Peptides against a protein of PDB entry 5IXI. Designs and how they scored, part 43

Target 1, 141 residues: chain A of PDB entry 5IXI
Amino acid sequence: TPLLDASSLEYLFAQGQYDLVKCLAPIRDPKTEQDGHDIENECLGMAVLAISHYAMMKKMQLPELPKDISYKRYIPETLNKSIRQRNLLTRMRINNVFKDFLKEFNNKTICDSSVSTHDLKVKYLATLETLTKHYGAEIFE

## One batch from the design tools (peptide; made by RFdiffusion4, then SolubleMPNN)

Design b2_p15_2_s2 (from b2_p15_2, 8 letters changed)
Fold by OpenDDE base, seed 4:
Structure b2_p15_2_s2 (fold): chain B 141 residues (1-141), chain A 15 residues (1-15)
Amino acid sequence: as target 1 above (141 residues)
Amino acid sequence: SAMEKFKELFKKLFD
């Protein structure tokens, strides 16, 4: 966004992560069961973006990330609690899907292309706007 | 562009 300088973007990205995780910017209500599934996938995608951004800022490669890296700290707390209450098979599936997602994203986007931390912040904030009820309308409108 | 690849991958992973 041409109207956002680097400092503003950095601030909004940090605040956006906080607001999403702490549910200060609550995710939108699902319209259908499929919509609910899409929302969860988008939240997991947000976690991938946030983790990848963190890794890039720390100059870490995927193998250098903690062995038990997870989405737990990077998704809405309400969703995290919901996932933790699901059966073992479901939780295992979600964990595996997330790990595959993170690996795929890093391999095909970060390692194989020149996607920058700036791009990650923009994508994060843009997705945050569509994912939440009322947040971020003034950013891109 | 890198951004286009990013967007395409993002959509594919969330469909």
Scores: peptide ipSAE 0.031, ipTM 0.682, DockQ to the pose 0.108
Fold by OpenDDE base, seed 1:
Structure b2_p15_2_s2 (fold): chain B 141 residues (1-141), chain A 15 residues (1-15)
Amino acid sequence: as target 1 above (141 residues)
Amino acid sequence: SAMEKFKELFKKLFD
């Protein structure tokens, strides 16, 4: 497989975020109910990666992020619409779990500085490949 | 839960 330089990785990371959110790289079809839940959680995890990368690039700490930070702009639009159709209690649960995950993850990335922006981009693209139907076929082969 | 497993996976990768 070809090696990616820093500029290529940056481009692919930016394009990958756009493709995921706009559903140009559609998420794979769930095989089971549990698989559907796993896909949803992976999408929420992708949001955490994207937000954390943004925060690190801006050299921002958690208190400097907007208090209303959410996954809505960082997950597939189809999934976002699905979540908004769920009842209030379910949406509250998802919001709380996401915020807790974001806090925990950012403690290891921004605060501890043990994870680089490079690591986040690699993890994002690697997860994107497994999450979507056929994304990265031209890049990861 | 699947979310907890996902969190643990990320911990293992980045801790």
Scores: peptide ipSAE 0.034, ipTM 0.667, DockQ to the pose 0.418
Fold by OpenDDE base, seed 3:
Structure b2_p15_2_s2 (fold): chain B 141 residues (1-141), chain A 15 residues (1-15)
Amino acid sequence: as target 1 above (141 residues)
Amino acid sequence: SAMEKFKELFKKLFD
């Protein structure tokens, strides 16, 4: 794989977020029901990465994040629509799981500075490649 | 759960 300089990585990370959310890089089709859940969890993980990167760039801790920070703006629009159609209890579960995941990730990364923004971008793009149908060919081939 | 597995993946990656 080619080595990416900081500017290129920053650009690809931003573009990747846009492509994922706007479904320009569509997520792969689930092979099973469980696979569908795994894909959803991967998307939520992508949101955690994106939010954590944002927080680190803004030099803020999780409690300092705006109240409106949510996975909704960081997952594929199709998935967001799907989640909004689910019942209240399901949405509450998703919200709770996401918040717990974000908190845990924040404690492990942002709080102790064990993970850099560079690492987050790399992980994001790598996950994006496996999560989507076609993305990443130019980066990982 | 699948979420826990994903979290563990992230933990392993950044350990």
Scores: peptide ipSAE 0.035, ipTM 0.670, DockQ to the pose 0.435
Fold by OpenDDE base, seed 2:
Structure b2_p15_2_s2 (fold): chain B 141 residues (1-141), chain A 15 residues (1-15)
Amino acid sequence: as target 1 above (141 residues)
Amino acid sequence: SAMEKFKELFKKLFD
């Protein structure tokens, strides 16, 4: 992985978030049903990274974030639409698992300062490269 | 490492 200066990393991170959500960097086609589930999990993980980065930049802890914080604006719009079409119990499970994951991530990485905003951006971009079809080839190849 | 922590947490999602 090449070393990027702070300004370049900030730019790529911001653009990457936009590209993922707007499906300008489309997620890769699943090879199997399990692969599809893994892709979905990675997308939800990307939401955790994005939210955590925002919170850290604003000097906020998880309890200070909006009570109704959700993954919806941080995942691909196509996936968000897919989730909304699933049954109530499935949606409830996804919401609860996401909330728990966000809390755990906050408590074990953000609060103890073991993860920096720099680390979040690097992880986000690295995951984005593997998650999407063609994005990031110039960054990591 | 931080990357290992991320990988571990991502694996736990939807467990």
Scores: peptide ipSAE 0.033, ipTM 0.691, DockQ to the pose 0.108

Design b2_p15_2_s3 (from b2_p15_2, 8 letters changed)
Fold by OpenDDE base, seed 5:
Parts: structure tokens; sequence; C-alpha cells
Structure b2_p15_2_s3 (fold): chain B 141 residues (1-141), chain A 15 residues (1-15)
């Protein structure tokens, strides 16, 4: 694995977010129904990473985050469309789980300072490689 | 439980 300096990592992180959301790096096909749920959870996790990174860069505390913060801007557009088509109870469940996890994760990353922005970028890109079909082969293989 | 699965994923990533 090649070494990535700070500038290269920042570029790849930004590009990776764009590629994931715009489905230029499509997520892998589910093998089972459970695998499909796991993929969705991974996507929601990517949203948490991206939002937390943003919050840390802006030096924002939890109360300063918008109350209506959502995964919608940080997950694949195809998945977002899929979720919108689901029933109200399902959407409420997803929203509640996401908000709860985001709160917990931000407490750990921002308040406890156990994770750096560098770590978030690395984990984002690493997860992106496994989540998508062929992304990152040139970088991580 | 969706929350636990989510937490497990991130535990694997950051621990």
Amino acid sequence: as target 1 above (141 residues)
Amino acid sequence: DAMEKFKKLFKELFD
C-alpha cells in the first residue's frame, strides 16, 4: 500500500465522498437480504464518518449540529431513493437509529478526542474500498 | 438489532 501524504489523503477523501454519493463508485450487490441490510448499515456508517469529520473540522459541538442533520446527503443517491420509497415506520426507524448512533459516535470522536480527522479519512476510504464493487484497487491493493 | 450491528461495525473499524 502506497503512502499517502496529508494532501493526497484529503483529495482522495473528498473525491471518495463524491463518488459514493453520486454512485460513480457503485456499492456492491447484496448476496442475501441480510447482506443488503449490512450494506445499508455500512452506507449509514459512511455518513456518520463524513458528518463527524465535518463537525471536527469546523470544531462544532453536538448541540451546534443542526437538529435536522440527516444521512441523505452522505449516502448513495440510489439508496436514498430506495429509503424514500419505504413505509413511514421503516423510515422513522432508520432516522432514529442513525441519529442515536451519530450522537454516540460524535461524543466519542469530538468530546473524547479518541479519533482524529486523519483516522476518519483513512477509515472512510478503507470502508469505501470494501463497500463498492471495484473502487480503490489501484490504491489499496 | 440494527443499532448493535452498527456499533459492531464501527468497533471493528476504530478499535
Scores: peptide ipSAE 0.050, ipTM 0.693, DockQ to the pose 0.644
Fold by OpenDDE base, seed 4:
Structure b2_p15_2_s3 (fold): chain B 141 residues (1-141), chain A 15 residues (1-15)
Amino acid sequence: as target 1 above (141 residues)
Amino acid sequence: DAMEKFKKLFKELFD
């Protein structure tokens, strides 16, 4: 696996976010219902990574984030549309799970200063490779 | 390492 310099990593991270959200790098087809659920969870995880990265870059903490912070701008548009079409209880559950995940992630990693923005970018890109159908080049082992 | 920490956390939270 080639080493990426800081500028290359920053570029790939930004482009990867764009490609995922805009479905230019479409998520893989689920093989089972459970697989579909796993894919959705991975997408929500990607949103947590992206939001946490944004917060860290802006020197923000969880209490400073908007109350209406959401996964909507950080997941594939197709998945976002799918979620919006689900029943109210399902949407509420997803929102709650996401908020809980974001909170726990920040408490366990960000607040401990054990995870850097660099680590977030690496994890994001690594997950993107396994999550999408055709994301072309293997960046990480 | 960081990757293992993320994997563990993701697994605990979503699985």
Scores: peptide ipSAE 0.047, ipTM 0.684, DockQ to the pose 0.110
Fold by OpenDDE base, seed 2:
Structure b2_p15_2_s3 (fold): chain B 141 residues (1-141), chain A 15 residues (1-15)
Amino acid sequence: as target 1 above (141 residues)
Amino acid sequence: DAMEKFKKLFKELFD
């Protein structure tokens, strides 16, 4: 990961979020069914990073976030559509898993200030590179 | 290093 100044990092982070959600930076093709599951988990993780970054920027803790906070606006739209087509039990499970991700992340990182907004942006972009097909090649080469 | 900071946590969450 290259050393970026604060302004460049902020720009790339914002653009990266947009590209992921709008599928302008499409997620990589799964090599196996298990790989597909791993990709989905990584997308949920990306949502946790994005929401946590937002919360930190607004100086909010988890209890102050909307109680209906969801991954839906922070994952690829294609994946969101796929999830909506799954049965109720599966969707409930995914919702619960995501809430657990967010809670654990906040408890272990944000609440004790062990992770900064800078760290979140770096992790987000680094994950985005490996998660998507060709994103950021010109940046990370 | 940011990646090292998240390594343990993300392994617990994603795996």
Scores: peptide ipSAE 0.042, ipTM 0.681, DockQ to the pose 0.103
Fold by OpenDDE base, seed 1:
Structure b2_p15_2_s3 (fold): chain B 141 residues (1-141), chain A 15 residues (1-15)
Amino acid sequence: as target 1 above (141 residues)
Amino acid sequence: DAMEKFKKLFKELFD
């Protein structure tokens, strides 16, 4: 399978974000309770990738990101609704985990520039293929 | 390879 050109990759990345959030590409069913937790973490990771990509494209520094930035608009709507139904302590934990994840990842993407926007798109789409039930054909090698 | 680059980064940061 040939590698996609830059314009095609940009399109698929944008569409993939939309499909994930709007549940047009539904996430796979958990096989176990641990698998369900892993799926949730993968979704939060997808949010980190999307936000980091946005920040890099806008050439924003860490202090320029909204201090109350959230995963809410970057994860599947079904998962977002599920999280909102959980108790306060659980929601606080998830928020803390996400913020820690985002900070640490952005240190390496924005500050260190060890990861490019191209890398983020590839990782996002590759994860999307495995995270969802039957999304997309093979486009990476 | 982009995937290997991320695997290395994620291992360093989160594992």
Scores: peptide ipSAE 0.039, ipTM 0.684, DockQ to the pose 0.102

Design b2_p15_2_s4 (from b2_p15_2, 7 letters changed)
Fold by OpenDDE base, seed 2:
Structure b2_p15_2_s4 (fold): chain B 141 residues (1-141), chain A 15 residues (1-15)
Amino acid sequence: as target 1 above (141 residues)
Amino acid sequence: SYMEKFKKLMKELFD
């Protein structure tokens, strides 16, 4: 990835989040059913990055975050709708697994490894480039 | 990586 200054990175990170959620930068078409699951998992991973970045910027610890925090606002709207159509048990499992991972990520990765907001933005944009169809071609090519 | 851990965890859910 190209070296970006702080201001450019901040702009691209904010715009990238918006484009992903609003499906302006649509996720790539799955090649197989398993590929579709992988894409979905990466989208949920993107939510973890975004939420963690938000928490760090606000200097908030995980216990200080709202109890109802979820991936819903941080994944593509199309995927969110898809998840909502699944049965209750599946939705409950997704929610629980996500929350557990978010907790683990913040405790073991953010706190222990001292991951910075800069690192999160870089990882987010790098993943976004591979996850979407044509996003970032003008920057990363 | 964290993504590998997450993918493993989610794979158990979707498979």
Scores: peptide ipSAE 0.067, ipTM 0.702, DockQ to the pose 0.167
Fold by OpenDDE base, seed 5:
Structure b2_p15_2_s4 (fold): chain B 141 residues (1-141), chain A 15 residues (1-15)
Amino acid sequence: as target 1 above (141 residues)
Amino acid sequence: SYMEKFKKLMKELFD
């Protein structure tokens, strides 16, 4: 794996976010129903990483984040469309779970573990490689 | 649960 300097990492992180959301780097196909749920959770995790990175870069505390903070802009558009087509209870559950976890993640992981923006970018890109079909071949090989 | 599975995944990412 090539060593990435800060500038390269920043570029790849930004591009990776764009590629994931715009489905230019499509997520892998689920093999089972459970695998589908796992993929969804991975995408939601990506959203947590992206939002947390944004908050850290802006030096925003959790109470300063918009109350309407959502995964919708940070997950693949195809998945977002899929979620919007689900029933109200399911959507409420996803929203609540995400918000609760985002709060917990920022309070415990970021504040207590001294996670840096660098770490978040690395984790994001690493997860992106495993989550998508063919992403990163030119970068991580 | 849905939450626990998600938390587990995130924990694995940062271990």
Scores: peptide ipSAE 0.108, ipTM 0.747, DockQ to the pose 0.646
Fold by OpenDDE base, seed 1:
Structure b2_p15_2_s4 (fold): chain B 141 residues (1-141), chain A 15 residues (1-15)
Amino acid sequence: as target 1 above (141 residues)
Amino acid sequence: SYMEKFKKLMKELFD
């Protein structure tokens, strides 16, 4: 496992976000229905990491972010389309759960712990490697 | 629950 310097990590984090959202690094195929749900949760987790990183870099708290902040811009477009096709109640549930967790994550984990932007980037890229089909083969293999 | 599964995932990420 190679050790990445700060510049390389910053670049890979930015590019990884783009690749995930634009489906240039497609998520792995679910093996079961439960696996599909796990993949969805992983993607939502990626959104939390990305948003939290953004907030930290801008030295902003969640209340300072747009009120309509959501996972939509931070998950694979294919998954976003899938979620949009679900019934209203399901979509509302997902939105509420995500917002609640995002708030909790930022308050309890980011603000009250030693988690840094560096940590978030590392966790993001590590998750991206396992979540996608072949991403990072040149870097992490 | 959905929330518990999500929380578990995030906890595992930072352990």
Scores: peptide ipSAE 0.099, ipTM 0.739, DockQ to the pose 0.631
Fold by OpenDDE base, seed 4:
Structure b2_p15_2_s4 (fold): chain B 141 residues (1-141), chain A 15 residues (1-15)
Amino acid sequence: as target 1 above (141 residues)
Amino acid sequence: SYMEKFKKLMKELFD
């Protein structure tokens, strides 16, 4: 794995988010039903990383974030569409679990300064490489 | 880790 300077890491993180959401770096095909669930969980996890990074960069606390903050703008558009097509109760549960976790993650991890923006970018890119079909080969080879 | 906890919760939700 090549050593990335700060500027390169910042660029790759921004571009990686765009590529994931716009499906320019499509997520890998699930091998099983359970694998499909794991893929969705990874995407939602990446949304937490992206939102937390945004909040840290803007020096915003959770109460200052929009009340309707969600994963919708931070996951692949195809997955977002899929979730929106699920029944109301399922969507409500997903939303609630996500919001609760995001709050806990920020309070216990970010606000305590145990995780830096650098750590979030590295984790995001590493997960992106394993999650997508062909993305990241040039970065992690 | 918190990420692992999240993944576990989401996994249970989709079961």
Scores: peptide ipSAE 0.065, ipTM 0.700, DockQ to the pose 0.205

Design b2_p15_3_s1 (from b2_p15_3, 8 letters changed)
Fold by OpenDDE base, seed 5:
Structure b2_p15_3_s1 (fold): chain B 141 residues (1-141), chain A 15 residues (1-15)
Amino acid sequence: as target 1 above (141 residues)
Amino acid sequence: MDEARKKFLDFVSSL
């Protein structure tokens, strides 16, 4: 894995977000039902990383973020459509779980400044490699 | 739900 300078990392992070959300880098196929749940959790994690990165760049605390903040524009569009097809209670649960995830991540990781925007970008790209079918092969070659 | 939360926390803690 090559070392990336700040500019290259910023570019790859932005491109990676776009590719994931727009499904240009499609997520891997689940092997089992549990694997499907794990993939969703990873996607929610990716959304948390992206939102946290945005908040840190804007010097915003979690309570200052929009009250209707959601994973919807930070996960693959195909997954978002799939979630929208689920029943109301399931969708409410997913929304609550995501908000809890974001809150806990902010409280335990961001507030104490233990993680930088650099770290978030690295983790995002590393996860993108394993989460998607073929993405990252040329980047981490 | 507990397992899902655990896996997410594991992901977060890897940062």
Scores: peptide ipSAE 0.206, ipTM 0.803, DockQ to the pose 0.634
Fold by OpenDDE base, seed 4:
Structure b2_p15_3_s1 (fold): chain B 141 residues (1-141), chain A 15 residues (1-15)
Amino acid sequence: as target 1 above (141 residues)
Amino acid sequence: MDEARKKFLDFVSSL
């Protein structure tokens, strides 16, 4: 938020990632099947933001990232477990689509310097507020 | 970015 200085934003971003992945800030309950898909999509989006931020902070390009880079470490553990229960073909598709999206995001947004690490942190926290049950209120109330 | 995002959103919605 505009009320947060750089140090506070950095802290909240780091803590938010931890809380989301560890399910300390649990994602909201889906209201419908479509809502469930939206929630998963938001989580995968959060992974893109987190990975991109990591890459930018380390000053590395996508080809320099580990070949097995994926969403797995950057989404709620509960969702990761759910995805792992799906059939192999589905999991392969998810992985490929995610990597393609990450590449496109990086090429069109990061490489063009259209998005800063600050922007990524702000978007991450804003999405975290809408995605989780109560954590957003703790941050922004 | 819009095209990539749309493709990804469409994909995850079909899961």
Scores: peptide ipSAE 0.103, ipTM 0.719, DockQ to the pose 0.197
Fold by OpenDDE base, seed 3:
Structure b2_p15_3_s1 (fold): chain B 141 residues (1-141), chain A 15 residues (1-15)
Amino acid sequence: as target 1 above (141 residues)
Amino acid sequence: MDEARKKFLDFVSSL
């Protein structure tokens, strides 16, 4: 893969977020029920990366973000619609686990400067490659 | 980072 300068990486990261959420880069089809769960989990993981990157760029701690911060703006719209149709208990669990993990991720990984914004962008794009049908082939050609 | 993410993914898959 070719080396990307900072400006190119920033552009690809921003565009990748947009394409994932708007389903312009559709997620791959699940092969099994478990594969479907794995895909959803990867999408939620992408949300963690995106939110963490945002917080770092704004030099804000997670408590300074809106109290309603969630995965909803950072996952594919199709998946968001699917989750909203699930029962209340399941949705509550997803919300709580996501918030707890986001907090833990920030405290143990971001605040200690063990991961940079550069690392988050690279990880995001790498995951995007495996998660989507064809988008990754374009990025790492 | 990878360890924490794996833990999260494993938990979410059980929901």
Scores: peptide ipSAE 0.132, ipTM 0.752, DockQ to the pose 0.196
Fold by OpenDDE base, seed 1:
Structure b2_p15_3_s1 (fold): chain B 141 residues (1-141), chain A 15 residues (1-15)
Amino acid sequence: as target 1 above (141 residues)
Amino acid sequence: MDEARKKFLDFVSSL
């Protein structure tokens, strides 16, 4: 597996986000109900990585992000539609937990640690490889 | 980074 230079990594990260959200790189089929929950959680985690990367690249703090910041634009459209079908209390909990975690992630991981945009891209692409059916193989072979 | 994400993911699975 060849090393990815900075420009290649940036390209693949951007393309990977687009492909995940637009379901051009579809997420893998769940093997069990618990596996399905794990897949959804990984997608929400991917949203945190994507938003954090965006904030870091723009040198913005979380309060400077749009007030309506959410996972909705950063997860597969199919999953977004699924979440919208859940009851109000569940959706509220997901929203609140996501926002709280995003804040915590920013404060403790982004601000206080040595995590860089490079690290976020690598983690994103690595997760994308395991999360999707075949897309990861094309990237890292 | 991974530990923080894991805790979030574990919590979300309980929803």
Scores: peptide ipSAE 0.110, ipTM 0.734, DockQ to the pose 0.196

Design b2_p15_3_s2 (from b2_p15_3, 6 letters changed)
Fold by OpenDDE base, seed 4:
Structure b2_p15_3_s2 (fold): chain B 141 residues (1-141), chain A 15 residues (1-15)
Amino acid sequence: as target 1 above (141 residues)
Amino acid sequence: MKEAMERFKKFVSSL
């Protein structure tokens, strides 16, 4: 954000990712069933951002990442547990679509559009604000 | 970036 220098942004991004995954910044309660789906999708989207950021920082191409790469380490633990309780078909679809999107994002968005790690951090924090109950407000109020 | 993420969200919401 315009109000944050590079060091502050890096700190907030790291802390925000930790707090989201550990549920120290709980995601907001869904207002409707569709809202619940939207929240989950936003979390999965944030996982793509986080993984892409990691890959860029490590100067790794997507095929060089661990074979078991997934959203599991990059979404709220509560959501991860919820997804694991869903039927096998649903879980396979989520996994496949996530991997496909991650590939597309890296190839078409990062490589072709020259998206920077700065952009990823900003988008992550902005989304975090909309997802969390009160924690996000501490960042942007 | 926005368009790509919207496509992803749309698909996942159908699961």
Scores: peptide ipSAE 0.042, ipTM 0.671, DockQ to the pose 0.196
Fold by OpenDDE base, seed 1:
Structure b2_p15_3_s2 (fold): chain B 141 residues (1-141), chain A 15 residues (1-15)
Amino acid sequence: as target 1 above (141 residues)
Amino acid sequence: MKEAMERFKKFVSSL
């Protein structure tokens, strides 16, 4: 597997986001109930990576992001629909936890550990490979 | 980064 150059990495990262959200790269089938929870958490984690990458690329601080920033545009549409069907309290909890982690991730991970946009792309694509059925196989061969 | 992501995953698992 040859190392990806910067342009290839940028393309694959953008395409991977699109394919994940639009379910063109469907998430793998859960093997157990816990596996299903893990998959969901990974998807929410992917949203944090995507939003953080966006903020870094735009040189925006978290408070400068749109007030309605959420995971909804950055997770598989099927998962988004599933979450919308859950009760109000559960949805509130998911939203609060997501926002809190997004804040913590940007403050303590991005700023403190000097994580780069390159690192975020690599992590995103690596996670995408493990999360989806067959999508990442050709990329990392 | 990996450690932070793992903490998030564990926390969300409690939902």
Scores: peptide ipSAE 0.042, ipTM 0.672, DockQ to the pose 0.196
Fold by OpenDDE base, seed 3:
Structure b2_p15_3_s2 (fold): chain B 141 residues (1-141), chain A 15 residues (1-15)
Amino acid sequence: as target 1 above (141 residues)
Amino acid sequence: MKEAMERFKKFVSSL
């Protein structure tokens, strides 16, 4: 695992987001149905990290974020398509839970300055490694 | 942060 400077970490974080969303770094195959749910949850979690990182970089407080903030641009396109095919109730629940967690995460984890943008990037890339088939692992080769 | 992520996973897993 190479030691990355700040600029390298920033680049890898941006590239990792792109690769995940565009499915250039495809998520791993689920071993079970529950594993599939866990993978989806991890993707949604990564969306929270990405959004929070963006907000922090822009010096934006949570109330300043767009009210229609969504996970749609921050998860694999395949997963986004899958979610869109689910019934309205499920989609509403996913959206509500996501927004609630995003709010909680920012209030309890970000606003108290316990987590930095550096930490978010590291967590994102580490999760990407476990989530993808092989591309994520290449980051730390 | 890790604990928060785990809570989120639990919430979404119930969907």
Scores: peptide ipSAE 0.045, ipTM 0.677, DockQ to the pose 0.195
Fold by OpenDDE base, seed 5:
Structure b2_p15_3_s2 (fold): chain B 141 residues (1-141), chain A 15 residues (1-15)
Amino acid sequence: as target 1 above (141 residues)
Amino acid sequence: MKEAMERFKKFVSSL
């Protein structure tokens, strides 16, 4: 992992979020059905990291976040479209699980003061490297 | 953080 100063890390994190959501850095093709599920879970995890980072930067607690907070603006648009095509029950389950995990993650990981915004950015970029086809390699080359 | 992320991945995969 390259050593990045604070400004460089901030830039890469912002650019990485934009490229992932806008599919400028497309996610890798699944090798199996289970791999496809793993990719989706990682994307949802990326959304948790991004939202948590935002909340920390704004010094907001989870109850202060918008009541309709969701993964939709923080995952690849292609994946969001795919999820919307699934049956209602599945979509409701995904929404509920995401909200529950976001709450748990912030309460048990972020609020313990053991994780900083720096750590979230590093984890985000590291995951982006493994999740995308070629973009990650360019970041850490 | 890593443990929490792994729990999430595992849980969602069970849906």
Scores: peptide ipSAE 0.043, ipTM 0.669, DockQ to the pose 0.227

